# Ledger of designs, part 129: peptides against a protein of PDB entry 4QMF

Target 1, 175 residues: chain A of PDB entry 4QMF
Amino acid sequence: ESSFMTLFPKYRESYLKTIWNDVTRALDKHNIACVLDLVEGSMTVKTTRKTYDPAIILKARDLIKLLARSVPFPQAVKILQDDMACDVIKIGNFVTNKERFVKRRQRLVGPNGNTLKALELLTKCYILVQGNTVSAMGPFKGLKEVRRVVEDCMKNIHPIYHIKELMIKRELAKR

## One batch from the design tools (peptide; made by RFdiffusion4, then SolubleMPNN)

Design b2_p25_2_s1 (from b2_p25_2, 12 letters changed)
Fold by OpenDDE base, seed 2:
Structure b2_p25_2_s1 (fold): chain B 175 residues (1-175), chain A 25 residues (1-25)
Amino acid sequence: as target 1 above (175 residues)
Amino acid sequence: SKEEELDKELEELSRKLLEEAEAKR
């Protein structure tokens, strides 16, 4: 049997408690066991003797990873779908200066979140910027683009260049 | 500044893209 555990920050505890029954129900469909440890501040997923598809444990791992990074359950649970992938992009180590970090992160989001929403449309991904990470869910190709844009932004490459590129690619793909 | 100009352009492009997407819905 396989198991995976992830820690979550204290501020996430209240929310996780409220949705944990839903998590349990979703995973029960796949005979994956799960545990919320409020003392340690961790989530654990485990295969059981009744787990039919052993690969589902990896998706369960990703589920708790996403939940730990503030992805809401209705979105995070979609990771259990076969065609859905995810990526958690660590952005906190690209810039040592806090103000510069905040500025670049804000540039990624844009006014009213418009830049992020545009990027979501262009990549067909869900994207959440939270703290020192960016969580993304979607097709592999889209995730690859998201990571490129996100990391480059943190490296002080303006998102405009990638957005334009993605827009051109989209237009070329239209028939 | 150049950076500010790029920020403005990005906002304009993003807005237009979003509006277009909404129109297609």
Scores: peptide ipSAE 0.677, ipTM 0.952, DockQ to the pose 0.910
Fold by OpenDDE base, seed 3:
Structure b2_p25_2_s1 (fold): chain B 175 residues (1-175), chain A 25 residues (1-25)
Amino acid sequence: as target 1 above (175 residues)
Amino acid sequence: SKEEELDKELEELSRKLLEEAEAKR
């Protein structure tokens, strides 16, 4: 039987405690067992003898991964859907200078989160920027686009170029 | 600066996109 574990930061503990019953319920539908370990600060998902879909455990793994990275449960649980994929993009290693990192991360988000929201619309993805990671959920094509924009932004390629490109592609797709 | 100009353009473009999306709701 397959098992996956992820650690979560201490500041997520209170939230995870509040939603864990919901996590359990969601995974029970797929006969996946789960454990929240507050001492270790970990979440574990595990197949059972009743698990019929071997692939669902991988989605459960992704679920706890997303939860650990501050994705809210109502959004994260969508990963259990067949048509939903996710990506966790590490952005902390692109820039060693803290100030540059903060500026580039801020540029990705934009004023009032408008840049990020625009990117979400264009890629049909959910995107959350938190700390040193960007979590994204959506179709594979969209996720690929998100990763490109995010990484390029951290490499000091302005998001405007990608946003324009995506807008053009969208218009072409409407024809 | 050029960077600031691009930031401004991005904000404008993003805002327009979002407004259009809201209008379709």
Scores: peptide ipSAE 0.674, ipTM 0.952, DockQ to the pose 0.915
Fold by OpenDDE base, seed 1:
Structure b2_p25_2_s1 (fold): chain B 175 residues (1-175), chain A 25 residues (1-25)
Amino acid sequence: as target 1 above (175 residues)
Amino acid sequence: SKEEELDKELEELSRKLLEEAEAKR
């Protein structure tokens, strides 16, 4: 049997406690066991003897990873679907200066989150910017595009260039 | 500045894109 564990920050504890019954129910459908350890601050998922598809454990791993990074359960649980992929992009290491980091992260989000929403639309992904990570869910192609835009933004490449490119590509794809 | 101009352009472009998407719904 396979097992995966993910640590979560203290500020997520209350929320995770609230939704853990829902997590358990969702994973039970796939015969995946799960444990919330409030002392250690961890979530664990495990295959059981009744797990039919061994690959589902990897989806469960991704689920707890997303939950640990502040993705709401109704969105995170979609990772259990076969056609849904995810990516957790670490953005905290691109810039040493805190002010510069905050500025570039804010640029990625944009006023009222409009830049992020535009990027979500163009890539057909869900995107959440939280702390030092960006969590994304969607098709593999879209995820690759998201990672490129996010990392480039942290490298001081303005998102406008990628947004324009994606818009052009979308128009060209229309028949 | 150049940066501010790009920020403005991005906001305008994003807003238009989102408005268009909402109109199609």
Scores: peptide ipSAE 0.674, ipTM 0.952, DockQ to the pose 0.914
Fold by OpenDDE base, seed 5:
Structure b2_p25_2_s1 (fold): chain B 175 residues (1-175), chain A 25 residues (1-25)
Amino acid sequence: as target 1 above (175 residues)
Amino acid sequence: SKEEELDKELEELSRKLLEEAEAKR
């Protein structure tokens, strides 16, 4: 039997409590057990003797990881699909100056989230910026592109260069 | 500044892209 545990921030507790029955139901379809520990502030997923697909536990691990990073359940649960991948990008270690960090993170999001939405469209990914991490879900190729744009932005490479590049690539791919 | 100019250009480009996508949907 295999198990994975993820800690979550205190501010996520209320939300996780409200959706945990849905988490349980989703994982039950795969005979994966799960536990929400409100004392420790953790989520655990575990295979059972009835688990028929051993690989699904890794997706369950990713599910709780995404939930811990503020991804809503209706989106996070899609990770259980065979063709869906995810990435959690740590962005807090690229810049030591807090003000600079905040500025670059905000640049990645853009006014009204338009930069992020544009990036989502171009990469066919879901992207959520939260705290010191960026969570992304989608095809592997798109995830690779997201990581590059995100990390480069934190390295003070303006997102516009990547957005333009992705737009050009998209147009060429339609040929 | 150069940075501000790039920010403005990015916003305009992003907005146009999103509007086009919404129009197709």
Scores: peptide ipSAE 0.674, ipTM 0.952, DockQ to the pose 0.946

Design b2_p25_2_s2 (from b2_p25_2, 10 letters changed)
Fold by OpenDDE base, seed 4:
Structure b2_p25_2_s2 (fold): chain B 175 residues (1-175), chain A 25 residues (1-25)
Amino acid sequence: as target 1 above (175 residues)
Amino acid sequence: EEEEKLDKELDKLSEELLKEEEAKR
């Protein structure tokens, strides 16, 4: 039997309470048990003796990780699909200056979220920028690209270079 | 600043890409 636990920030408590029955139902299909601890501020997933797929617990781990990082349930639950992967990119440690951090994070999003939407399109990923993390869901190849763009942006490498590169690659793949 | 120019260029490029994709829908 395997178990994983993740902590969540207080501001997520209300939302998590509202969707926890849905989380339970989704995991029940795989015979994964789950617990929401409002006192500790944690989510736990664990295998049961009825768990058939031993790998599903890792996806359940990823589910609660995504939920803790503000990914909405309807999107996060897709991680339970076999063809879906995810990544949670920590961005808070690249810049010590708060103002610089905010500027670089905003650059990743862009005006009206256009940059982020473009990146989602080019990588075939879902991307959420929230707080000190960027959560991404999609194919492994796309996730690698997202991580590169995100981390480089925090390192003050402008996203435009990567976006142009991805656009070129996309055009070359259109045959 | 150079960064501001790049920001503007990126925004234009992103908008164009998104508009093209919307046109395909």
Scores: peptide ipSAE 0.684, ipTM 0.953, DockQ to the pose 0.943
Fold by OpenDDE base, seed 5:
Structure b2_p25_2_s2 (fold): chain B 175 residues (1-175), chain A 25 residues (1-25)
Amino acid sequence: as target 1 above (175 residues)
Amino acid sequence: EEEEKLDKELDKLSEELLKEEEAKR
């Protein structure tokens, strides 16, 4: 039997409690068991004797990972689909200066979130910037592009260069 | 500052892209 556990920050507790029945129902369809431990602040998923697809446990692992990083359930649950992948990009270690970190993170998001929305559109991904991580969901190719843009931004390479490149690629692909 | 110029340009570009997409839907 396979099992995975993920810790979540305290500020997510209330939300996770609210949606946990939905999590349970979604995983029950695959005969994956799950536990929310409010004392430890953890989520656990595990296979059962009735689990038919052994690979689904990895999807379940990703689900709780995404939920721990503030991805809302209606979006996170899509990870259980075969064609959906995810990536959690750690951005907190690229810059030691807090102010510089905040500026670069904000640059990735842009005014009114426009830059992030544009990046989502161009990569066909969902992207959430939260704290020291960027969570992304979508096709594998798109996820690679997201990681490149995100990491480069934290390395002080302005996102505009990547956005322009992606726009050009998109136009070429339509032909 | 060059960075500020790029920030403004990026925002404009992003908005244009998003508006075009909204018009298609």
Scores: peptide ipSAE 0.681, ipTM 0.952, DockQ to the pose 0.944
Fold by OpenDDE base, seed 1:
Structure b2_p25_2_s2 (fold): chain B 175 residues (1-175), chain A 25 residues (1-25)
Amino acid sequence: as target 1 above (175 residues)
Amino acid sequence: EEEEKLDKELDKLSEELLKEEEAKR
């Protein structure tokens, strides 16, 4: 049997309590057991004797990881699909200056979230910028592109260069 | 100043892309 545990921040507790029955139901379909520990502030997933596909535990691990990072359940649960991958990109360590960090993070999002939406469209990914992490879900190719843009942005490489590149690639692929 | 110019350009480019996608649907 395999087991994985993820800690979640206190501000996430209320939401997780609200959706935990849905989490349980989704994982039950795969015979994966789960536990929400409100005292420790943790989520645990584990295989059972009835688990048919042992690899599903890794997706369950990713599910609780995404939930811990503020991804809403209706989106996070899609990780259980075979063709869906995810990435949690830590962005908090690229810049020590708080103001610079906030500025670069905001640049990634853009006015009205337009930059982020454009990036989602171009990479065919879901992207959530929250706190010191960026959570992404989608195809592996798209996830690699997202990570590159996100990390480069935090390294002070303006997202416009990558967006233009992705737009060109997209147009070429249509031909 | 250069960063601000790039920010504005990126926003315009993003909006155009999103509008184009909406128009296709």
Scores: peptide ipSAE 0.683, ipTM 0.952, DockQ to the pose 0.947
Fold by OpenDDE base, seed 3:
Structure b2_p25_2_s2 (fold): chain B 175 residues (1-175), chain A 25 residues (1-25)
Amino acid sequence: as target 1 above (175 residues)
Amino acid sequence: EEEEKLDKELDKLSEELLKEEEAKR
């Protein structure tokens, strides 16, 4: 018996309630049980006697982790696929000054989210910047690149350097 | 000032990349 629990912020409650039946259905396919506790503000996943793949519980853990960090269900549920990995990057501790934090976080996103979308395209990842975390989903190589860009950005290394590098690599791969 | 220039350049690059990708779809 393996069980994992994650807390979610209050502002996610309404959304999680609306999609929880879908979460349950997705996890039922793998014989993973799940519970949404609205009083505590938590999500729990657990193996059952019918759970066949012992590794799926870890993916279920990642699923609820992603959902807690505002990743929408249609995207988050992809974590249950064998070839899909994720990363939750904590960015809140890189900068103590709130204004500086907001500025650097915004730089990562860019005007109209263009920088983030470009980074998603170049790394073949899904990326969501929310609060003090960046959630990413995709291939391991891409996730490594995302983490590097994100952390460097919070360390005041401008994303343009990484974006240019990734663009060059992409062009070379087309040849 | 330097950061602002880099921000603008990055935005242009990003827009171009995204437009190119949209054109392929």
Scores: peptide ipSAE 0.682, ipTM 0.952, DockQ to the pose 0.950

Design b2_p25_2_s3 (from b2_p25_2, 14 letters changed)
Fold by OpenDDE base, seed 2:
Structure b2_p25_2_s3 (fold): chain B 175 residues (1-175), chain A 25 residues (1-25)
Amino acid sequence: as target 1 above (175 residues)
Amino acid sequence: DEEEKLDKELDELTRKLLEEAEAKR
């Protein structure tokens, strides 16, 4: 049997408690067991003797990883689908200055979240910017693009260059 | 400055993109 555990921040506890029955139900369909440990502040997923697809445990691992990073359950649970991948991009270590970090992170989101929404549209991904991480879900190609834009933005490369590039690629693909 | 100009340009670009996408829905 395989097992994976992830820690979650204290502020996430209340939400996780509210949705944990749903998590359990979703994983039960695949005979994956799960445990929410409120004392340690951890989530655990594990295969059982009844687990049919051994690869599903990796998706379960990703599920709890996403949940720990504030991805809502209705979105995070989609990771259990075969065609869905995810990425958790750490952005907190690119800039030591907090104000600069916040500024660059805000640039990634954009006014009214428009930059993020545009990036989601262009990459066909779901993207959540939270704290020191960016969580993304979608096709592998899209995820690669998201990571590039996100990391470059934190490296002070303005997102406009990538957005323009993606827009051009999209237009070409429509032809 | 240059950064502010890029921010404005990106805002316009993304707004247009999103508006077009909404129109297609």
Scores: peptide ipSAE 0.675, ipTM 0.952, DockQ to the pose 0.885; fails the geometry check
Fold by OpenDDE base, seed 3:
Structure b2_p25_2_s3 (fold): chain B 175 residues (1-175), chain A 25 residues (1-25)
Amino acid sequence: as target 1 above (175 residues)
Amino acid sequence: DEEEKLDKELDELTRKLLEEAEAKR
């Protein structure tokens, strides 16, 4: 049977411990087993003999991946819904200069997170910028747009160009 | 210079967008 494991950073340990019962309960509904290994710093999900939908294990895999990347459980658990997809975008390798990285990452977030909120609205996605990754959840089309904006931002293409484009597309779609 | 200008423009644009979205609630 199928099993997936994801490592998580040490700073997530405390949080994961607090929500793991909720994770277990959510996955139990689908007869997916899960294990939190605090020694190794890993999360594991497994199908069981009672798992009805074999595809749900992939969503469970995504769940633990999202949790490892600091997505809160109430949001991450939505990945188990049929209409929800996710993407974890690595942003730490686009620039070698730390100061440039921080600047570009901050530009993606914007003042008071407004750029990110705008992008969420325009793409109908949830987006979390944390460390060297951007986690996104939403419709597949929206996720593609998010990835483009995020990666381009890290490549020093200002988000304003994409935001304007998305706004125009949104207006056109209303007609 | 140019980046700062774009930052400011984006800030204004996003604020307007978000305000409009809130008004529709």
Scores: peptide ipSAE 0.673, ipTM 0.951, DockQ to the pose 0.894
Fold by OpenDDE base, seed 5:
Structure b2_p25_2_s3 (fold): chain B 175 residues (1-175), chain A 25 residues (1-25)
Amino acid sequence: as target 1 above (175 residues)
Amino acid sequence: DEEEKLDKELDELTRKLLEEAEAKR
């Protein structure tokens, strides 16, 4: 038997309580058990004797990881699909200065979230910037591109260079 | 400065990209 646990911030508690029945139902289809511990502030997933696919526990692990990082359930639950991967990119350690960190993070998002939306479109990924992490879901190729853009942005490489490159690649792929 | 220039350019670029995508759907 395999199990995984993740902690979640206090501000996520109310939301997680509201969707936990949905989490349970989604995981029940795969005979994965789950527990929400409000005292500890944790989510746990574990295999059961009826779990047919042992690999699904890793996706369940990813599900609770995404939920802990503010990804909404309707999006996060898609991780249980075979063709869906995810990445949680830690961005808080690239810059020591808080103000500089905030500025670079905001640059990644852009006005009205347009930079992020453009990146989502170009990489065919879902992307959420929250606190010190960026959560992404999509194909592995797209996730690799997202990580590069995100990390480079935090290293003070303006996203425009990568966006232009991705746009060119997209046009070439249409031919 | 250079950063402001790049920000404006990126804003225009992404806006156009998104508008085109919305028009197709």
Scores: peptide ipSAE 0.670, ipTM 0.951, DockQ to the pose 0.894
Fold by OpenDDE base, seed 1:
Structure b2_p25_2_s3 (fold): chain B 175 residues (1-175), chain A 25 residues (1-25)
Amino acid sequence: as target 1 above (175 residues)
Amino acid sequence: DEEEKLDKELDELTRKLLEEAEAKR
């Protein structure tokens, strides 16, 4: 039997309480047990003797990881699907200057979130920028592209270069 | 400056991309 635990920030507590029954129901289908600890501020997932697929615990681990990083449950629960992968990209350590960090993070999102939406479309991923992390869900190829764009943006490489490249690749793939 | 130019270009590019995608739906 395997167990994984993740901590969540205090501001997520109220939301997690409201959706925890849904989390439990989703994991029960796979015979994975889960616990929400409001005192510690943690979520735990555990295999049981009835768990059919032992690998599903890794998906459950990813589920609580995504939930801890503000991904909404209806999106996060999709990680339990076999064809869905995720990545949590830490962006807070690329720049020490707070103003520079905020500027680069905002550049990644873009006006009205258009840069992020464009990146989602081009990579076929879901992407959420929250605090010091970027959470992404989708195919492995798309996730690799997302990580490259995100990290490069934090390294002061303007997203336009990658967006143009992805657009060209997309057009070529239509032929 | 250069960054401002790139920001504007990206805004236009992404807007067009998203509008095209919405029109195809």
Scores: peptide ipSAE 0.674, ipTM 0.952, DockQ to the pose 0.892

Design b2_p25_2_s4 (from b2_p25_2, 13 letters changed)
Fold by OpenDDE base, seed 1:
Structure b2_p25_2_s4 (fold): chain B 175 residues (1-175), chain A 25 residues (1-25)
Amino acid sequence: as target 1 above (175 residues)
Amino acid sequence: DEEEKLDEELNELTKKLLEEAEAKR
């Protein structure tokens, strides 16, 4: 039997408490047990004797990982679907200068979040930029594209180049 | 200066893309 634990930041505690019954209900459908530890600040998922698909524990692991990184439950729970994948991209280590980091992160989001929304549309992914991580959910191909754009942006490659490329690819695919 | 130009271009491009997507819905 398998078990996975994820720590969450203190500012997520109130929200996680609020939605934990929903988490439990969603995982119960797959006979996965879960525990919220408010003292340690952790979430745990475990297989049980009744778990039919052993692979679902990996989905449950991803669920708590996404929740820890501020992904809302209604979106995060979609990871339990077979056709959904996720990626948590650490962006905090690309730049040592905090001001430069903030600037590049903001460039990735864009005015009114337009860059991020465009990237979501072009990759068919959900994308959340929070703190030092970017959480993404969607098809594997789209996730690879998201990671490339995100990391390159943090490496000071302007997102416009990738956005243009993705737009061209999209138009070609419609033909 | 160059970065600002790219920012502006990207903003225009993304706005058009999003507007077109909304119009198709």
Scores: peptide ipSAE 0.662, ipTM 0.949, DockQ to the pose 0.869
Fold by OpenDDE base, seed 5:
Structure b2_p25_2_s4 (fold): chain B 175 residues (1-175), chain A 25 residues (1-25)
Amino acid sequence: as target 1 above (175 residues)
Amino acid sequence: DEEEKLDEELNELTKKLLEEAEAKR
C-alpha cells in the first residue's frame, strides 16, 4: 500500500471542506481512499486492496497537491485523466527583495490576467499564480514552456519575448 | 522607462491575441 500526504494553508480549509465529498467520489472510482484532517491541516490519499491501477496513486498525490495550492476542484480533478500532467513551480526563491518579487509576479500575471490568459492559450495549459508558486496543468510540452516563461520572468526577462516567440511558433504550426 | 514600454506592448499584444481567440470561439 502507498500513501501521500500534503499540508494546506488554513485559508483553504473552508473550501476543502465544501468539496471533499466530491474528492472522495472522484477517488472512489479508482479505489483510492482519502482523508481530510482539519486538525493537522492535511490531505491524505492511499491505495487500498481494491486499487487496480497502482499508478493512479501518483495522480491522486498530484490532485491534493494542486488543491493545497488553491486550484479549484473542477480543474484539479482533471489531473486524474491519463493525458493530463501538472507542475508546481516555486517562484519565491528567485528574488530576495519582496517588492521586486511582487513586481515580477504581477508582470507575469499582467493587467486583468491577460498575460496568463495569453500564455494559457499559447501553451494549452491551465495556469494559476498563488503566493510563491505557479500551478500549471496540461500537456508536457506546454508545461515545459510555462516553466521557462515563469522562471525567466522571475529572473527579470520580460514575458513579451517569450510570448512573441510562442505566437510565431503557433502560426508556423498551423501551416 | 524601457520596462514600462515593454509592459504596454505586451498588453496590446495579449489583448489582440485574446480578442482573436474569442472571436473564433
Scores: peptide ipSAE 0.658, ipTM 0.948, DockQ to the pose 0.891
Fold by OpenDDE base, seed 2:
Structure b2_p25_2_s4 (fold): chain B 175 residues (1-175), chain A 25 residues (1-25)
Amino acid sequence: as target 1 above (175 residues)
Amino acid sequence: DEEEKLDEELNELTKKLLEEAEAKR
């Protein structure tokens, strides 16, 4: 049997407790067992003897990873769908200066979240910026684009260049 | 400065994009 565990921050505990029954129910459909350990602050997913699709455990792993990074359950649970992939992009190590980090992260989000929303639209991804990570869900191609934009932004490459590129590509794809 | 100009340009660009997308919904 395969198992995966992820830690979650303390501030996430209250929310995880409220949705854990839903997590359990979603995973039960695939005969994946799960455990919320409030003492350790961890989530665990496990295959069972009744698990039919062995690959689903990897999606379950991704589910708890997303939940740990503040992705809401209604969105995170979509990872169990075959056509849905995810990526957790670590952004905290690109810049040592906190103020510079915050500035670049804010640039990625943009005023009223417009940059992020635009990026979501252009890549057909869900994107959540939280702390030192960016969580994304969507098609593989879109995820690759998201990672490029996010990391480049943290490297002080302005998102406008990528947004323009994506917009052009989108227009070219329209008939 | 140049960075601020790019921020403003991006804001306008994304605003237009989002407005267009909403109109198509």
Scores: peptide ipSAE 0.664, ipTM 0.949, DockQ to the pose 0.882
Fold by OpenDDE base, seed 3:
Structure b2_p25_2_s4 (fold): chain B 175 residues (1-175), chain A 25 residues (1-25)
Amino acid sequence: as target 1 above (175 residues)
Amino acid sequence: DEEEKLDEELNELTKKLLEEAEAKR
């Protein structure tokens, strides 16, 4: 039987406690067992003898990974859908200078989150920027685009170039 | 600087995009 564990930061503990029954219920539908360990600060998912889909455990793994990275449960639980994929993009290592990091991360988000919202719309993804990671959920094609924009932004390539490109592609797809 | 100009341009572009999307709802 397969098991996966992820650690979560202390500041997520209170939230995870409040939604864990919902996590359990969602995973029970797939006969996946789960455990929240508040002492260790970990979440575990595990197959059972009743698990019929061997692939669902990987989605359960992704679920707890997303939850650990501050994705809200109502969004994170969508990962259990067959057509939904996710990506956790580490952005903390692209720039050593803290100020540059903050500026580039802020540029990715944009005023009032407008850049991020636009990117979500264009890629048909959900995107959350939190700390040193960007969590994304959506179709594989969209996720690829998100990763490109995010990483390039951290490499000091302005998001506007990609946004314009995506907008053009969107218009072409409407024809 | 040039980056600030791009920031502003992106801001305007994204605002328009989002407004259009909202109007279609």
Scores: peptide ipSAE 0.661, ipTM 0.948, DockQ to the pose 0.866

